# Designs tried in a protein design run: peptides against a protein of PDB entry 1EMU. Part 25

Target 1, 132 residues: chain A of PDB entry 1EMU
Amino acid sequence: PPYLKWAESLHSLLDDQDGISLFRTFLKQEGCADLLDFWFACTGFRKLEPCDSNEEKRLKLARAIYRKYILDNNGIVSRQTKPATKSFIKGCIMKQLIDPAMFDQAQTEIQATMEENTYPSFLKSDIYLEYT

## One batch from the design tools (peptide; aimed at target 1 I65)

Design b2_p20_6_s3 (made by RFdiffusion4, then SolubleMPNN; from b2_p20_6, 11 letters changed)
Fold by OpenDDE base, seed 2:
Structure b2_p20_6_s3 (fold): chain B 132 residues (1-132), chain A 20 residues (1-20)
Amino acid sequence: as target 1 above (132 residues)
Amino acid sequence: SEAQDKISEEVIEKLLEEEE
C-alpha cells in the first residue's frame, strides 16, 4: 500500500495526496506547517516559465514567498535557512531578477530540515501509525 | 506528480490572493 512507500522516502510521501494531507496535519500540530507550504510554493514557482505574460505574476509570487517565509524572522522557514541563502533571495527580489531557480537552495535546505527532523517524527506519529 | 501539481497550485494561488 502507498503508506509503506511513504516510509521509504520523503519524495514518495510528497507524491501522494493522502500522504501530503497527513503529513501537513502532523506538521500543523508541531507548528511546522510552513515548511511544507514553502516547499510546495517553491515547486510551484519553479514551474512557472518566464515569459512576457508571466512576468508580473512571477514577480508578485516571488515577493509573496519572500515576505511570508524568508523575511519573517519568527518563522520556521527563516530559522531553517542559511543567512547567505536568504540574502541571495532578497537580492533577487530587490533587483527584480526573478529566475525560476531562485528558491532552489532554500527549498533544498528546508527539505533537509524535513528529512532530518519532521519526516522521521511523522513516521513515528500517531497520525501515521493509526493510518497504517 | 498529480498531487504535487495540485497542491503547489493551491499554495501559489493562496499566496497571490494574500498579496492582493
Scores: peptide ipSAE 0.757, ipTM 0.959, DockQ to the pose 0.876
OpenDDE base, seeds 1, 3, 4, 5: peptide ipSAE 0.755, 0.755, 0.755, 0.756; ipTM 0.959, 0.959, 0.959, 0.959

Design b2_p20_6_s4 (made by RFdiffusion4, then SolubleMPNN; from b2_p20_6, 11 letters changed)
Fold by OpenDDE base, seed 5:
Structure b2_p20_6_s4 (fold): chain B 132 residues (1-132), chain A 20 residues (1-20)
Amino acid sequence: as target 1 above (132 residues)
Amino acid sequence: SEAVERTSEEVIEELLKEEE
Protein backbone atom coordinates (compact mmCIF):
# COMPACT_ATOMS: atom_id res chain seq x y z
CA PRO B 1 0.00 0.00 0.00
CA PRO B 2 1.05 3.61 -0.57
CA TYR B 3 1.65 4.31 3.11
CA LEU B 4 4.50 1.82 3.09
CA LYS B 5 6.16 3.74 0.28
CA TRP B 6 5.76 6.91 2.30
CA ALA B 7 7.91 5.37 4.99
CA GLU B 8 10.60 4.49 2.47
CA SER B 9 11.31 8.04 1.33
CA LEU B 10 10.13 11.62 1.56
CA HIS B 11 10.09 11.62 -2.22
CA SER B 12 7.49 8.87 -2.23
CA LEU B 13 5.42 10.72 0.32
CA LEU B 14 5.42 13.93 -1.70
CA ASP B 15 4.53 12.08 -4.89
CA ASP B 16 1.22 11.06 -3.35
CA GLN B 17 -1.70 13.42 -2.93
CA ASP B 18 -2.88 11.65 0.20
CA GLY B 19 0.63 11.62 1.55
CA ILE B 20 1.01 15.34 0.99
CA SER B 21 -2.30 16.00 2.70
CA LEU B 22 -1.47 13.96 5.78
CA PHE B 23 2.03 15.35 6.01
CA ARG B 24 0.76 18.91 5.71
CA THR B 25 -1.79 18.27 8.43
CA PHE B 26 0.97 17.00 10.66
CA LEU B 27 3.18 19.98 9.88
CA LYS B 28 0.35 22.37 10.70
CA GLN B 29 0.06 20.81 14.12
CA GLU B 30 3.79 21.29 14.55
CA GLY B 31 3.61 24.91 13.40
CA CYS B 32 5.86 24.32 10.43
CA ALA B 33 3.60 23.82 7.44
CA ASP B 34 5.52 26.63 5.75
CA LEU B 35 8.36 24.20 5.13
CA LEU B 36 6.22 22.16 2.81
CA ASP B 37 4.45 25.10 1.23
CA PHE B 38 7.77 26.76 0.50
CA TRP B 39 9.08 23.57 -1.04
CA PHE B 40 6.12 23.38 -3.37
CA ALA B 41 6.32 27.08 -4.13
CA CYS B 42 9.91 26.66 -5.24
CA THR B 43 8.99 23.68 -7.36
CA GLY B 44 6.19 25.55 -9.03
CA PHE B 45 8.29 28.64 -9.55
CA ARG B 46 11.08 26.69 -11.22
CA LYS B 47 8.62 25.24 -13.70
CA LEU B 48 7.67 28.68 -15.00
CA GLU B 49 9.84 29.19 -18.05
CA PRO B 50 10.96 32.78 -18.55
CA CYS B 51 9.33 34.60 -21.44
CA ASP B 52 8.04 38.05 -22.27
CA SER B 53 4.46 37.10 -21.45
CA ASN B 54 5.12 35.88 -17.91
CA GLU B 55 7.97 38.13 -16.79
CA GLU B 56 5.74 40.20 -14.56
CA LYS B 57 4.09 37.12 -13.12
CA ARG B 58 7.41 35.47 -12.36
CA LEU B 59 8.78 38.58 -10.68
CA LYS B 60 5.62 38.97 -8.66
CA LEU B 61 5.74 35.35 -7.59
CA ALA B 62 9.41 35.55 -6.68
CA ARG B 63 8.72 38.60 -4.56
CA ALA B 64 5.81 36.84 -2.91
CA ILE B 65 7.94 33.83 -2.02
CA TYR B 66 10.69 36.08 -0.77
CA ARG B 67 8.45 38.24 1.39
CA LYS B 68 6.42 35.42 2.86
CA TYR B 69 9.11 32.88 3.63
CA ILE B 70 12.57 34.45 3.43
CA LEU B 71 12.05 37.97 4.74
CA ASP B 72 9.91 36.73 7.62
CA ASN B 73 12.59 36.42 10.27
CA ASN B 74 10.17 34.75 12.64
CA GLY B 75 9.25 32.11 10.10
CA ILE B 76 10.44 28.53 10.14
CA VAL B 77 11.72 28.77 6.57
CA SER B 78 13.84 31.80 7.35
CA ARG B 79 15.24 30.08 10.43
CA GLN B 80 16.13 26.98 8.44
CA THR B 81 17.86 28.70 5.53
CA LYS B 82 21.43 29.94 5.49
CA PRO B 83 22.12 33.67 5.61
CA ALA B 84 24.06 33.47 2.37
CA THR B 85 21.15 31.73 0.70
CA LYS B 86 18.73 34.39 1.82
CA SER B 87 21.11 37.14 0.75
CA PHE B 88 21.40 35.62 -2.69
CA ILE B 89 17.64 35.52 -3.07
CA LYS B 90 17.37 39.10 -1.90
CA GLY B 91 19.95 40.09 -4.47
CA CYS B 92 18.01 38.42 -7.24
CA ILE B 93 14.87 40.24 -6.22
CA MET B 94 16.57 43.62 -5.97
CA LYS B 95 18.31 43.19 -9.31
CA GLN B 96 15.21 41.68 -10.87
CA LEU B 97 17.30 38.76 -12.05
CA ILE B 98 14.64 36.12 -11.73
CA ASP B 99 16.28 32.89 -12.79
CA PRO B 100 14.09 29.77 -12.53
CA ALA B 101 16.70 28.24 -10.23
CA MET B 102 17.01 31.19 -7.85
CA PHE B 103 15.30 29.30 -5.01
CA ASP B 104 17.01 25.96 -5.60
CA GLN B 105 19.52 26.28 -2.78
CA ALA B 106 16.85 27.38 -0.34
CA GLN B 107 14.62 24.52 -1.41
CA THR B 108 17.48 22.10 -0.88
CA GLU B 109 18.07 23.40 2.61
CA ILE B 110 14.39 23.19 3.51
CA GLN B 111 14.17 19.70 2.07
CA ALA B 112 17.10 18.69 4.25
CA THR B 113 15.30 20.12 7.26
CA MET B 114 12.24 18.04 6.48
CA GLU B 115 14.30 14.92 5.84
CA GLU B 116 16.13 15.24 9.12
CA ASN B 117 13.35 16.41 11.41
CA THR B 118 9.72 16.65 10.38
CA TYR B 119 9.58 13.67 8.04
CA PRO B 120 10.90 11.19 10.62
CA SER B 121 8.57 12.69 13.21
CA PHE B 122 5.65 12.31 10.84
CA LEU B 123 6.30 8.59 10.55
CA LYS B 124 6.00 8.37 14.33
CA SER B 125 2.89 10.53 14.48
CA ASP B 126 -0.62 9.44 15.32
CA ILE B 127 -1.72 10.82 11.98
CA TYR B 128 0.46 8.42 10.06
CA LEU B 129 0.20 5.44 12.38
CA GLU B 130 -3.57 5.55 12.57
CA TYR B 131 -3.71 5.80 8.79
CA THR B 132 -1.82 2.53 8.46
CA SER A 1 4.13 13.57 -10.34
CA GLU A 2 0.58 14.75 -10.71
CA ALA A 3 0.40 15.35 -6.97
CA VAL A 4 3.46 17.57 -7.01
CA GLU A 5 2.22 19.47 -10.04
CA ARG A 6 -1.21 20.07 -8.56
CA THR A 7 0.07 21.07 -5.15
CA SER A 8 2.70 23.38 -6.60
CA GLU A 9 0.10 25.13 -8.71
CA GLU A 10 -2.20 25.56 -5.75
CA VAL A 11 0.54 27.07 -3.61
CA ILE A 12 1.62 29.43 -6.38
CA GLU A 13 -1.93 30.58 -7.03
CA GLU A 14 -2.42 31.30 -3.36
CA LEU A 15 0.79 33.31 -3.20
CA LEU A 16 -0.17 35.36 -6.22
CA LYS A 17 -3.61 35.93 -4.80
CA GLU A 18 -2.11 37.31 -1.61
CA GLU A 19 -0.12 39.81 -3.67
CA GLU A 20 -3.24 41.34 -5.19
Scores: peptide ipSAE 0.791, ipTM 0.962, DockQ to the pose 0.939
OpenDDE base, seeds 1, 2, 3, 4: peptide ipSAE 0.791, 0.791, 0.791, 0.790; ipTM 0.962, 0.962, 0.962, 0.962

Design b2_p20_7 (made by RFdiffusion4)
Pose (drawn by RFdiffusion4):
Structure b2_p20_7 (pose): chain A 132 residues (1-132), chain P 20 residues (1-20)
Amino acid sequence: as target 1 above (132 residues)
Amino acid sequence: AEEEEDELLEENIEEEIASR
């Protein structure tokens, strides 16, 4: 059963669209869906190849991720990401040196944040328990 | 310009999730 696999690893949960939908509904109700959206945004950004044809799109996307999740140090993703990590990201944006992996460290920190609090809470939530 | 980049971000997230 897919719902049982979701309890075995966050990666199993995020590899199933039903799992993602249910988990995001839980996060939305807890006021922190940005954690998941950012996690997927980093993955999406990284898979874009660093060729000339993608340069403009990638810069705009890197800026968009930065502006929404990294810029104001008050949003949940910004609060859960380290200062040096955000400093590096800002530098990449300003220098326009955006490597595909530039958000990797921030993604890892957000991933740990979900594994540490919201992911376990989700597995004990009414939404999950009802679904199962 | 920022609105176009935000829309691009939403599309990128949706495409990444659809690939699952």

Design b2_p20_7_s1 (made by RFdiffusion4, then SolubleMPNN; from b2_p20_7 with A1S E3K E11K N12L R20V)
Fold by OpenDDE base, seed 5:
Structure b2_p20_7_s1 (fold): chain B 132 residues (1-132), chain A 20 residues (1-20)
Amino acid sequence: as target 1 above (132 residues)
Amino acid sequence: SEKEEDELLEKLIEEEIASV
């Protein structure tokens, strides 16, 4: 069953609608749902290929991601991303150099945070165990 | 506006999750 795959890898969990739903619920209870939202935001952002018609939209999205998750020093994402990574993102925003991969390093760092902390905790959670 | 940016972000996240 899918829940066994979820225990095998975070990738499997994040590739399943039910898995995402349960994990997100768990993260909300832990006060760190922003980790997952940021991860998906980065993935979605990277998929937006630059073109004349979406340049303004991409810039707005980049600003939103930066403002919501990176600039907020009280946020879990900001606390779990390295200063150099945050500075790079800020630089991209200020220079309006909005490369699709500009959040990749931050996403990697947040993914590592989930792998090391919240994902293992989720597998021990009542939410997951009750589902099995 | 920041409101518009926030809405775009929310939509982006929702669409990405829905695409899984």
Scores: peptide ipSAE 0.814, ipTM 0.972, DockQ to the pose 0.939
OpenDDE base, seeds 1, 2, 3, 4: peptide ipSAE 0.786, 0.814, 0.795, 0.163; ipTM 0.969, 0.972, 0.970, 0.771; seed 4 fails the geometry check

Design b2_p20_7_s2 (made by RFdiffusion4, then SolubleMPNN; from b2_p20_7, 7 letters changed)
Fold by OpenDDE base, seed 2:
Structure b2_p20_7_s2 (fold): chain B 132 residues (1-132), chain A 20 residues (1-20)
Amino acid sequence: as target 1 above (132 residues)
Amino acid sequence: SEKEEFELLDKLIEEEIASK
């Protein structure tokens, strides 16, 4: 069953809507649901190919991601990303250099945070164990 | 506006999750 694959890799968990739902519920209880939302935001953003028709949309999205997760010093994403990474993103926003990969390093750092902390805890949680 | 930007962000996240 899918829940066994979820225990084998975070990737498998994040590729399953049921897995995502349970994991997000767990993260909310831990006060760190923004880690997952940011991760999906970065993935979705990277998929948007730059072109004249979506330039404004991409800029708005980049600013939104920056303002909600990077600029907010009280947020868990900000606390779990390196200063140099946040500075780079700020620079991209200020210079309006909106490359599809501009959040890649931040996403990598947040993914590492989940791999090392919240994902293992999830597999030991009542939420996951009751589902199995 | 910031409100519009956050709405776009919410939509982006929702669409990505829905694609799974």
Scores: peptide ipSAE 0.805, ipTM 0.968, DockQ to the pose 0.928
OpenDDE base, seeds 1, 3, 4, 5: peptide ipSAE 0.800, 0.799, 0.803, 0.803; ipTM 0.967, 0.967, 0.967, 0.968

Design b2_p20_7_s3 (made by RFdiffusion4, then SolubleMPNN; from b2_p20_7 with A1E D6E N12L R20V)
Fold by OpenDDE base, seed 5:
Structure b2_p20_7_s3 (fold): chain B 132 residues (1-132), chain A 20 residues (1-20)
Amino acid sequence: as target 1 above (132 residues)
Amino acid sequence: EEEEEEELLEELIEEEIASV
């Protein structure tokens, strides 16, 4: 069953609607749902192909991601991303150099955070265990 | 301005999750 696959890899969990729902609920209870939201934001952002018609939208999105997750010093994403990574993102925003991959390093770091902390904790949570 | 950016972000996240 899917819940067993969720225990095998974070990838399997994040590739399942039910898995995402349960994991997000868990993260909200832990006060760290921003980790997952940021991860999906980065994925969605990367999928947006740069073109003349969406340049403004992409810039707005990049700024939104930056302001919401990177600039917020009290946020878990900011705390779990390296200063150099955050500085790079800031530079992209300031220079308006909005490459689809500009958040890749940050996403990688946040994914590692989830792998090391929240994902294992989720598998030990009442939410997951009672679902099984 | 910031409100629009936040709405765009929320939509982006929701759409990406929904696409899974």
Scores: peptide ipSAE 0.787, ipTM 0.962, DockQ to the pose 0.907
OpenDDE base, seeds 1, 2, 3, 4: peptide ipSAE 0.785, 0.787, 0.785, 0.785; ipTM 0.961, 0.961, 0.961, 0.961

Design b2_p20_7_s4 (made by RFdiffusion4, then SolubleMPNN; from b2_p20_7 with A1E D6F E7K N12L R20V)
Fold by OpenDDE base, seed 2:
Structure b2_p20_7_s4 (fold): chain B 132 residues (1-132), chain A 20 residues (1-20)
Amino acid sequence: as target 1 above (132 residues)
Amino acid sequence: EEEEEFKLLEELIEEEIASV
């Protein structure tokens, strides 16, 4: 069953609607749901192809991601991203150079955080175990 | 303005999750 695949990789968990739902619920209880939301935001943002018609929207989205997760020094995403990474993102926003890949490094760092901490904890959680 | 941006962000996340 799918829940066994979830235990094999975070990728499998995040590629399943039920897995995402349970994991997100767990993260909310742990006060770190922003990790997952940021991850999906970055993925969605990267998929938006730059063009004249969506330039303003892409800028707004980039600013939103920056303000919500990077600029907030009290947020878990900010605490789990490196200063150089945050500075790079800030630079892109200030210069209005909005490349689809501008959040890639930050996403990688947050993914690593989940891999090392919250994902293993999820597999030991009552939420996951009761589902199995 | 910031409110609009955060709304766009929320929609982006929801759409991405829904696409899985």
Scores: peptide ipSAE 0.799, ipTM 0.962, DockQ to the pose 0.911
OpenDDE base, seeds 1, 3, 4, 5: peptide ipSAE 0.796, 0.796, 0.798, 0.799; ipTM 0.961, 0.961, 0.961, 0.962

Design b2_p20_8 (made by RFdiffusion4)
Pose (drawn by RFdiffusion4):
Structure b2_p20_8 (pose): chain A 132 residues (1-132), chain P 20 residues (1-20)
Amino acid sequence: as target 1 above (132 residues)
Amino acid sequence: SSTATDEEAERVVEELLEEE
């Protein structure tokens, strides 16, 4: 059963659309869906190849992710990401040196944040318990 | 499935680009 696999690892949960949908609904109700959206945005950004034809799209995307999740130090993703990590990201944006992996460290920190609090809470939530 | 992760990632980046 897919719902049982979700309890075995966060990666199993985020590899199933039903799992993602349920988990995002839980996060939305807890006021922190940005954690998951950012996690997927980093993955999406990284898979874009660093070729000339993608340069403009990549820069716009890197800026968008930075502006929504990294810029104001008040949003949940910004609050859960380290200062040095955000400093490096800002540098990449300003220098326009955007390597595909530039958000990797921030993604790891956000991933650990979900594994540490919201992911376990989700597995004990009414939403999950009802679904199962 | 890995396809679900890829499609979700693409959906989120498209949404961010529409907002911009």

Design b2_p20_8_s1 (made by RFdiffusion4, then SolubleMPNN; from b2_p20_8, 12 letters changed)
Fold by OpenDDE base, seed 1:
Structure b2_p20_8_s1 (fold): chain B 132 residues (1-132), chain A 20 residues (1-20)
Amino acid sequence: as target 1 above (132 residues)
Amino acid sequence: SKEDREKTSEEVIEKLLKEE
């Protein structure tokens, strides 16, 4: 069953609607659901290829991601991203240089945080174990 | 599935844009 794959790979968990839902519920209880939301925001942003028709949308989205997750110094995402990474993103926003890959490093750092802490804890949680 | 990941990404993005 799919839940067994979730225990083998974080990516397997994040590729399953049920897995995503359960993991998000767990993260919310831990006060760190923003880690997952930011990760998916970055994924979605990168998929938006630059073109004349979506330039405004891409800029708006980049600003939204920045303001919600990076600029908030008290947020879990901000605390788990390196200063240089946040500075780079800020620079892109200020210069309006909105490359599809501008959040890649931040996403990598947040993914590492989940891999090292919240993902293993999820697999030991009542939420996951009761599902199995 | 890949579709599930894409759907979730789109939902997150749409929520972010609505908050602006």
Scores: peptide ipSAE 0.746, ipTM 0.958, DockQ to the pose 0.969
OpenDDE base, seeds 2, 3, 4, 5: peptide ipSAE 0.745, 0.746, 0.745, 0.747; ipTM 0.958, 0.958, 0.958, 0.958; seeds 3, 4, 5 fail the geometry check

Design b2_p20_8_s2 (made by RFdiffusion4, then SolubleMPNN; from b2_p20_8, 9 letters changed)
Fold by OpenDDE base, seed 1:
Structure b2_p20_8_s2 (fold): chain B 132 residues (1-132), chain A 20 residues (1-20)
Amino acid sequence: as target 1 above (132 residues)
Amino acid sequence: SPADRERESERVIEKLLEEE
């Protein structure tokens, strides 16, 4: 069953609607659901190819991601991203140089945080174990 | 499935844009 694959790979968990739902519920209880939302925001942003018709949308989205997750110094995402990474993102926003890959490093750092802490804890949680 | 990731990404993005 899919829940066994979730225990083998974070990507398997994030590739399953039920897995995502359960993991988000767990993260909310831990006060760090923003890690997951930021990760998916970055994934979605990168898939938006630059063109004249979506330039405004892409800039707006980039600013939204920046303001919600990076600029908030008390947020879990901000605390788990390196200063140089946040500075780079800020620079892109200020210069309006919105490359599809501008959040890649931040996403990598947040993914590492999940891999090292919340993902292993999820697999030991009552939420996951009761599902199995 | 990859479609699940795509749907979730789109959902998150739409919510972010609505908050602006």
Scores: peptide ipSAE 0.774, ipTM 0.963, DockQ to the pose 0.949
OpenDDE base, seeds 2, 3, 4, 5: peptide ipSAE 0.772, 0.773, 0.773, 0.775; ipTM 0.963, 0.963, 0.963, 0.963; seeds 3, 4, 5 fail the geometry check

Design b2_p20_8_s3 (made by RFdiffusion4, then SolubleMPNN; from b2_p20_8, 11 letters changed)
Fold by OpenDDE base, seed 3:
Parts: C-alpha cells; sequence; structure tokens
Structure b2_p20_8_s3 (fold): chain B 132 residues (1-132), chain A 20 residues (1-20)
C-alpha cells in the first residue's frame, strides 16, 4: 500500500495526495505547515517558464514567496534557512532578477529540515500510525 | 504521482498570488 512507500522516502510521501494531506495535517499540529507550503511553492515557481507572458506573474509570485516565508524572521521557514540563502533571495527580489532557480537553495534547506525532523516525527505520529 | 505534486503546487501558488 502507498503508506509503506511513504515510510521509504519523503519523496514518495510528497508524490501522494493522501500522503500530502496527512503530512500537512501533522505539520499544522506542530505549527510548521509553512515548511511544506514553501516547498510546494518553490516547486511550482521553478516550473513557470520565464517568458514575456509570465514575467509579471513570476515577479509577483517571487515577491509573495519572499514576503510570506523569507522576510518574516519569526517564521519557521526563515528560522530554518541560512542567512546567506535569505540574502541571496532578497537580492534577486530587489534587483528583479527572477531566475527559476532562485529558491532552489532555500528549498533544499527546508527539505533537509523536514527530512531530519518533521518527516521522521510524522512516521511516529498517531496520524500516520492510525492510518496504517 | 506527478499530478498530486503539481496540483498542490498550483493551489499554493494561486493562494499566494491572490494575497499579493
Amino acid sequence: as target 1 above (132 residues)
Amino acid sequence: SAEAREKTSEEIIEKLLEEE
């Protein structure tokens, strides 16, 4: 069953709609749902092709991601990203140089945070165990 | 599935854009 694959890798968990839902519910209870939302925001952002028709949309989205998750020093995403990474993102926003990969390092760091902390905890949670 | 990830990403993006 799919829930066994979820225990094999975070990637498998995030590839499953039910897995995403359960994991997000768990993260909300832990007060860190922004980790997952940010991760998906970065994924979606990277997939937007830079072209004339997407220029304004991509800039707005980059600003939104920055303001919601990076700029807030009290946010879980901000606390789990390195200063140099946040500074780079800020620089991109200020210079309006919106490269599809501009959030890649931050996404990697947040993914590592989930891999090391929330994902293992999820596999030990009542939510996951009751689902199995 | 790729569809699940894509759907979730799109939902998050749409919400973010609406907030701007």
Scores: peptide ipSAE 0.726, ipTM 0.955, DockQ to the pose 0.874
OpenDDE base, seeds 1, 2, 4, 5: peptide ipSAE 0.726, 0.726, 0.725, 0.728; ipTM 0.955, 0.955, 0.955, 0.956; seeds 1, 5 fail the geometry check

Design b2_p20_8_s4 (made by RFdiffusion4, then SolubleMPNN; from b2_p20_8, 8 letters changed)
Fold by OpenDDE base, seed 1:
Structure b2_p20_8_s4 (fold): chain B 132 residues (1-132), chain A 20 residues (1-20)
Amino acid sequence: as target 1 above (132 residues)
Amino acid sequence: SMEDRERESERVIEELLEEE
């Protein structure tokens, strides 16, 4: 069953609608749902191919991601990303150099945070165990 | 599935853009 695959890898959990829903519920209770939202935002952003028609949309989206998750010093995403990573993103925004991969390092760092803490905790949570 | 991941990504992006 899918819930067993979720316990094998975070990738499997994030690749399942039901898994995402349960994990989000757990993260909300822990006050760190932004980790998941940021991760998915980065995934979606990277898939938007640069073109003349998408330039404005991509810039707006990049700015939105930056302002909501990176610039907020009190946010969990900001606290779990390295200063150099945040500085690089800021530079991209200021220079309007919006490469599809500009959030890759930040996403990697947030993914590592989830792998090391929230994901293991989720597998031990009542939310997950009651589902199984 | 990959479709589920893409759907969630699109949802999050849409909400972010709506907040602008």
Scores: peptide ipSAE 0.763, ipTM 0.959, DockQ to the pose 0.910
OpenDDE base, seeds 2, 3, 4, 5: peptide ipSAE 0.760, 0.761, 0.760, 0.762; ipTM 0.958, 0.959, 0.958, 0.959; seeds 2, 4 fail the geometry check

## One batch from the design tools (peptide; aimed at target 1 D15 I20 A41 F45)

Design b2_p21_1 (made by RFdiffusion4)
Pose (drawn by RFdiffusion4):
Structure b2_p21_1 (pose): chain A 132 residues (1-132), chain P 21 residues (1-21)
Amino acid sequence: as target 1 above (132 residues)
Amino acid sequence: EEEEEELLEENIQEEIEAAGK
């Protein structure tokens, strides 16, 4: 059963659209869906190839991710990401040197944040328990 | 900024639709 696999690893949960939908509903109710959206945005950004034809799209996307999740140090993703990590990301944006992996460290820190609090809470939530 | 925001939402959606494929 897919719902049982979701309890075994966060990666299993985020590899199933039903699992993602349920988990995001839980996060939305807890006021922190940005954690998951950012996690997927980093993955989406990284898979874009660093070729000339994608340069403009990638810069715009890197800026968008930075502006929404990294810029103001008050949003939940910004609060859960380290200062040096955000400093590096800002440098990449300003220099326009955006490597595909530039958000990797921030993604890892956000991933750990979900594994540490919201993911376990989700597995004990009414939403999950009802679904199962 | 509007175009960049649209790109962000499309990028997120594409990764969700790719789950399990």

Design b2_p21_1_s1 (made by RFdiffusion4, then SolubleMPNN; from b2_p21_1, 6 letters changed)
Fold by OpenDDE base, seed 4:
Structure b2_p21_1_s1 (fold): chain B 132 residues (1-132), chain A 21 residues (1-21)
Amino acid sequence: as target 1 above (132 residues)
Amino acid sequence: MEEEDKLLEELIQEVIEEAGK
């Protein structure tokens, strides 16, 4: 069943709607749902191919992601990303140089955080265990 | 300003939802 695949890799968990739902519920209880939301936001942002028609939208979206997750020093995403990474993102925003990959390093760092902490904890949680 | 912030939040949510599909 799918829940067994979830235990094999975070990728499998995040590729399953039921898995995402349960994991997000768990993260909300832990006060760190922003980790997952940011991860998906980065993925979605990267999928937006730059063109003349969406340039302004991409800039606004990048700025929104930056303001919500990176700029807030009290947020978990900000706390789990390196200063150099945050500085790079800030630079992109200020210079309005919005490359699709501008959040890649931050996403990698947040993914590592989930891999090392919240994902293993999820697999030990009542939410997951009761589901199985 | 509040309206703008709401619009930005909506943009983020749309991207998250699409990314998760």
Scores: peptide ipSAE 0.343, ipTM 0.842, DockQ to the pose 0.331
OpenDDE base, seeds 1, 2, 3, 5: peptide ipSAE 0.335, 0.331, 0.337, 0.341; ipTM 0.840, 0.838, 0.841, 0.842

Design b2_p21_1_s2 (made by RFdiffusion4, then SolubleMPNN; from b2_p21_1, 7 letters changed)
Fold by OpenDDE base, seed 5:
Structure b2_p21_1_s2 (fold): chain B 132 residues (1-132), chain A 21 residues (1-21)
Amino acid sequence: as target 1 above (132 residues)
Amino acid sequence: MEEEDELLEELIKKVIEEAGK
């Protein structure tokens, strides 16, 4: 069953709608749902193909992601991203150089945080264990 | 700023939703 694959890799968990739902519920209880939301926001942003017609929309989205997750010093995403990474993103926003990959390093760092902390805890949680 | 913040939040929500499909 799919829940067995969830225990084998975070990728398998995030590729399953039921897995995502349960994991997000768990993260909300832990006060760190922003980790997952930011991860998906980065993925969605990267999928937007740059063109003349969506340049303004992409800039607005990048600024929104930056302001919500990176600029907030009290937020878990900000605390779990390196200063150099945050500085790079700030630079992109200020220069209005919105490359599809501008959030890749931050996404990688947040993914590592989930792999090392929240994902293992999820597999030991009542939410996951009761589902199995 | 309140109205702008709400619009930005909705934009992020839509992107997250599409990314998960």
Scores: peptide ipSAE 0.324, ipTM 0.833, DockQ to the pose 0.326
OpenDDE base, seeds 1, 2, 3, 4: peptide ipSAE 0.319, 0.313, 0.317, 0.318; ipTM 0.831, 0.829, 0.830, 0.831

Design b2_p21_1_s3 (made by RFdiffusion4, then SolubleMPNN; from b2_p21_1, 7 letters changed)
Fold by OpenDDE base, seed 1:
Structure b2_p21_1_s3 (fold): chain B 132 residues (1-132), chain A 21 residues (1-21)
Amino acid sequence: as target 1 above (132 residues)
Amino acid sequence: DEEEDKLLEELIQKVIEEAGK
């Protein structure tokens, strides 16, 4: 069953709508929902193919992601991303160099945070165990 | 401002939803 696959890898959990829902619920209770939201925001952003018709939209989206998660010094995403990574993103925004991969390093660092802390805790949570 | 922030939040939310599909 899918819930067993969720315990095998975070990737399997994030590929399942039910898994995502339960994990996000857990993260909200822990005050860490922004980790997952940022992760998906990065994924969604990277999927947007640059073209003349969406250049402005992509820039606005990049700025929004940056301001919501990276620039917020009180946010968990900001606290779990390295200064050099945040500086790089800021540079991209300021220079308007909006490469689809500009959030990749930040996403990797946030993924590592989830892998090391919240994901293991989720597998031990009442939310997950009651589902099984 | 608040209105702009709301629009940006909606944009992010749409991207998150699409990414999760």
Scores: peptide ipSAE 0.308, ipTM 0.846, DockQ to the pose 0.325
OpenDDE base, seeds 2, 3, 4, 5: peptide ipSAE 0.297, 0.303, 0.303, 0.307; ipTM 0.843, 0.844, 0.846, 0.847

Design b2_p21_1_s4 (made by RFdiffusion4, then SolubleMPNN; from b2_p21_1, 6 letters changed)
Fold by OpenDDE base, seed 5:
Structure b2_p21_1_s4 (fold): chain B 132 residues (1-132), chain A 21 residues (1-21)
Amino acid sequence: as target 1 above (132 residues)
Amino acid sequence: MEEEDELLEELIKEVIEEAGK
């Protein structure tokens, strides 16, 4: 069953709608749902192909992601991203150089945080264990 | 700023939803 694959890799968990739902519920209880939301926001942003018709939308989205997750020093995403990474993103926003990959390093760092902390805890949680 | 913040939040929600498909 799919829940067995969830225990084998975070990728398998995030590729399953039921897995995502349970994991997000767990993260909300832990006060760190922003980790997952930011991860998906970065993925969605990268999928937007740059063109003349969506340039303004992409800039607004990049600024929104930056302001919500990176600029907030009290947020978990900000605390789990390196200063150099945050500085790079700030530079992109200020220069309005909105490359599809501008959040890739931050996404990688947040993914590592989930792999090392919240994902293992999820597999030991009542939410996951009761589902199995 | 309140209205702008709401619009930005909706934009983020939209991209998250599309990313999960």
Scores: peptide ipSAE 0.375, ipTM 0.847, DockQ to the pose 0.323
OpenDDE base, seeds 1, 2, 3, 4: peptide ipSAE 0.371, 0.372, 0.373, 0.373; ipTM 0.846, 0.846, 0.846, 0.846

Design b2_p21_2 (made by RFdiffusion4)
Pose (drawn by RFdiffusion4):
Structure b2_p21_2 (pose): chain A 132 residues (1-132), chain P 21 residues (1-21)
Amino acid sequence: as target 1 above (132 residues)
Amino acid sequence: GSATDSEAERVVAELLEEEES
């Protein structure tokens, strides 16, 4: 059963659309869906190839992720990401040197944040328990 | 996986629309 696999690893949960939908609903109700959206945004950004034809799109995307999740140090993703990590990201944006992996460290930190609090809480939530 | 990739592309598209607005 897919719902049982979700309890075995966060990666199993985020590899199933039903799992993602249920988990995002839980996060939305807890006021922190940005954690999951950012996690997927980093993955999406990284898969874009660094060729000339994608340059403009990638810069706009890197700025968008930075503006929404990294810029103001008050949003949940910004609060859960380290200062040096955000500093590096800002540098990449301003220098326009955006490597595909530039958000990797921030993504890892957000991933650990979900594994540490919201992911375990989700597995003990009414939403999950009802679904199962 | 396929769900992860589709979800990532959906979120990227929404972010690009917000930035172009």

Design b2_p21_2_s1 (made by RFdiffusion4, then SolubleMPNN; from b2_p21_2, 12 letters changed)
Fold by OpenDDE base, seed 1:
Structure b2_p21_2_s1 (fold): chain B 132 residues (1-132), chain A 21 residues (1-21)
Amino acid sequence: as target 1 above (132 residues)
Amino acid sequence: SEALEKTSEEVIEELLKEEEE
């Protein structure tokens, strides 16, 4: 069953709609749902192919991600990303150099945070165990 | 997966809405 695959990898959990829903519920209770939302934002952003027709959209989206998650010094995403990573993103925004991969390092760092802390805790949570 | 792609799209759409408001 899918819930067994969720315990094998975080990626398997995030490939399943039920898994995403349960994990997000857990993260909200832990006050760290922004980790997951940021991760999905980065994924969605990277998949937008640069072209003349979506240049403005991509820039706005990059700014939105930056302002909501990176610039917020009190946010969990900001606290779990390295200063050099945040500075690089800021530079991209200010220079309007919006490469599809500009959030990759930040996403990697946030993914590591989830895999080391919240993901293992989720697998031990009442939410997951009651589902199984 | 379809779930991952759909969720990603929903998240960025919400971000864009918030940016314009």
Scores: peptide ipSAE 0.756, ipTM 0.953, DockQ to the pose 0.917
OpenDDE base, seeds 2, 3, 4, 5: peptide ipSAE 0.754, 0.755, 0.754, 0.755; ipTM 0.953, 0.953, 0.953, 0.953; seed 2 fails the geometry check

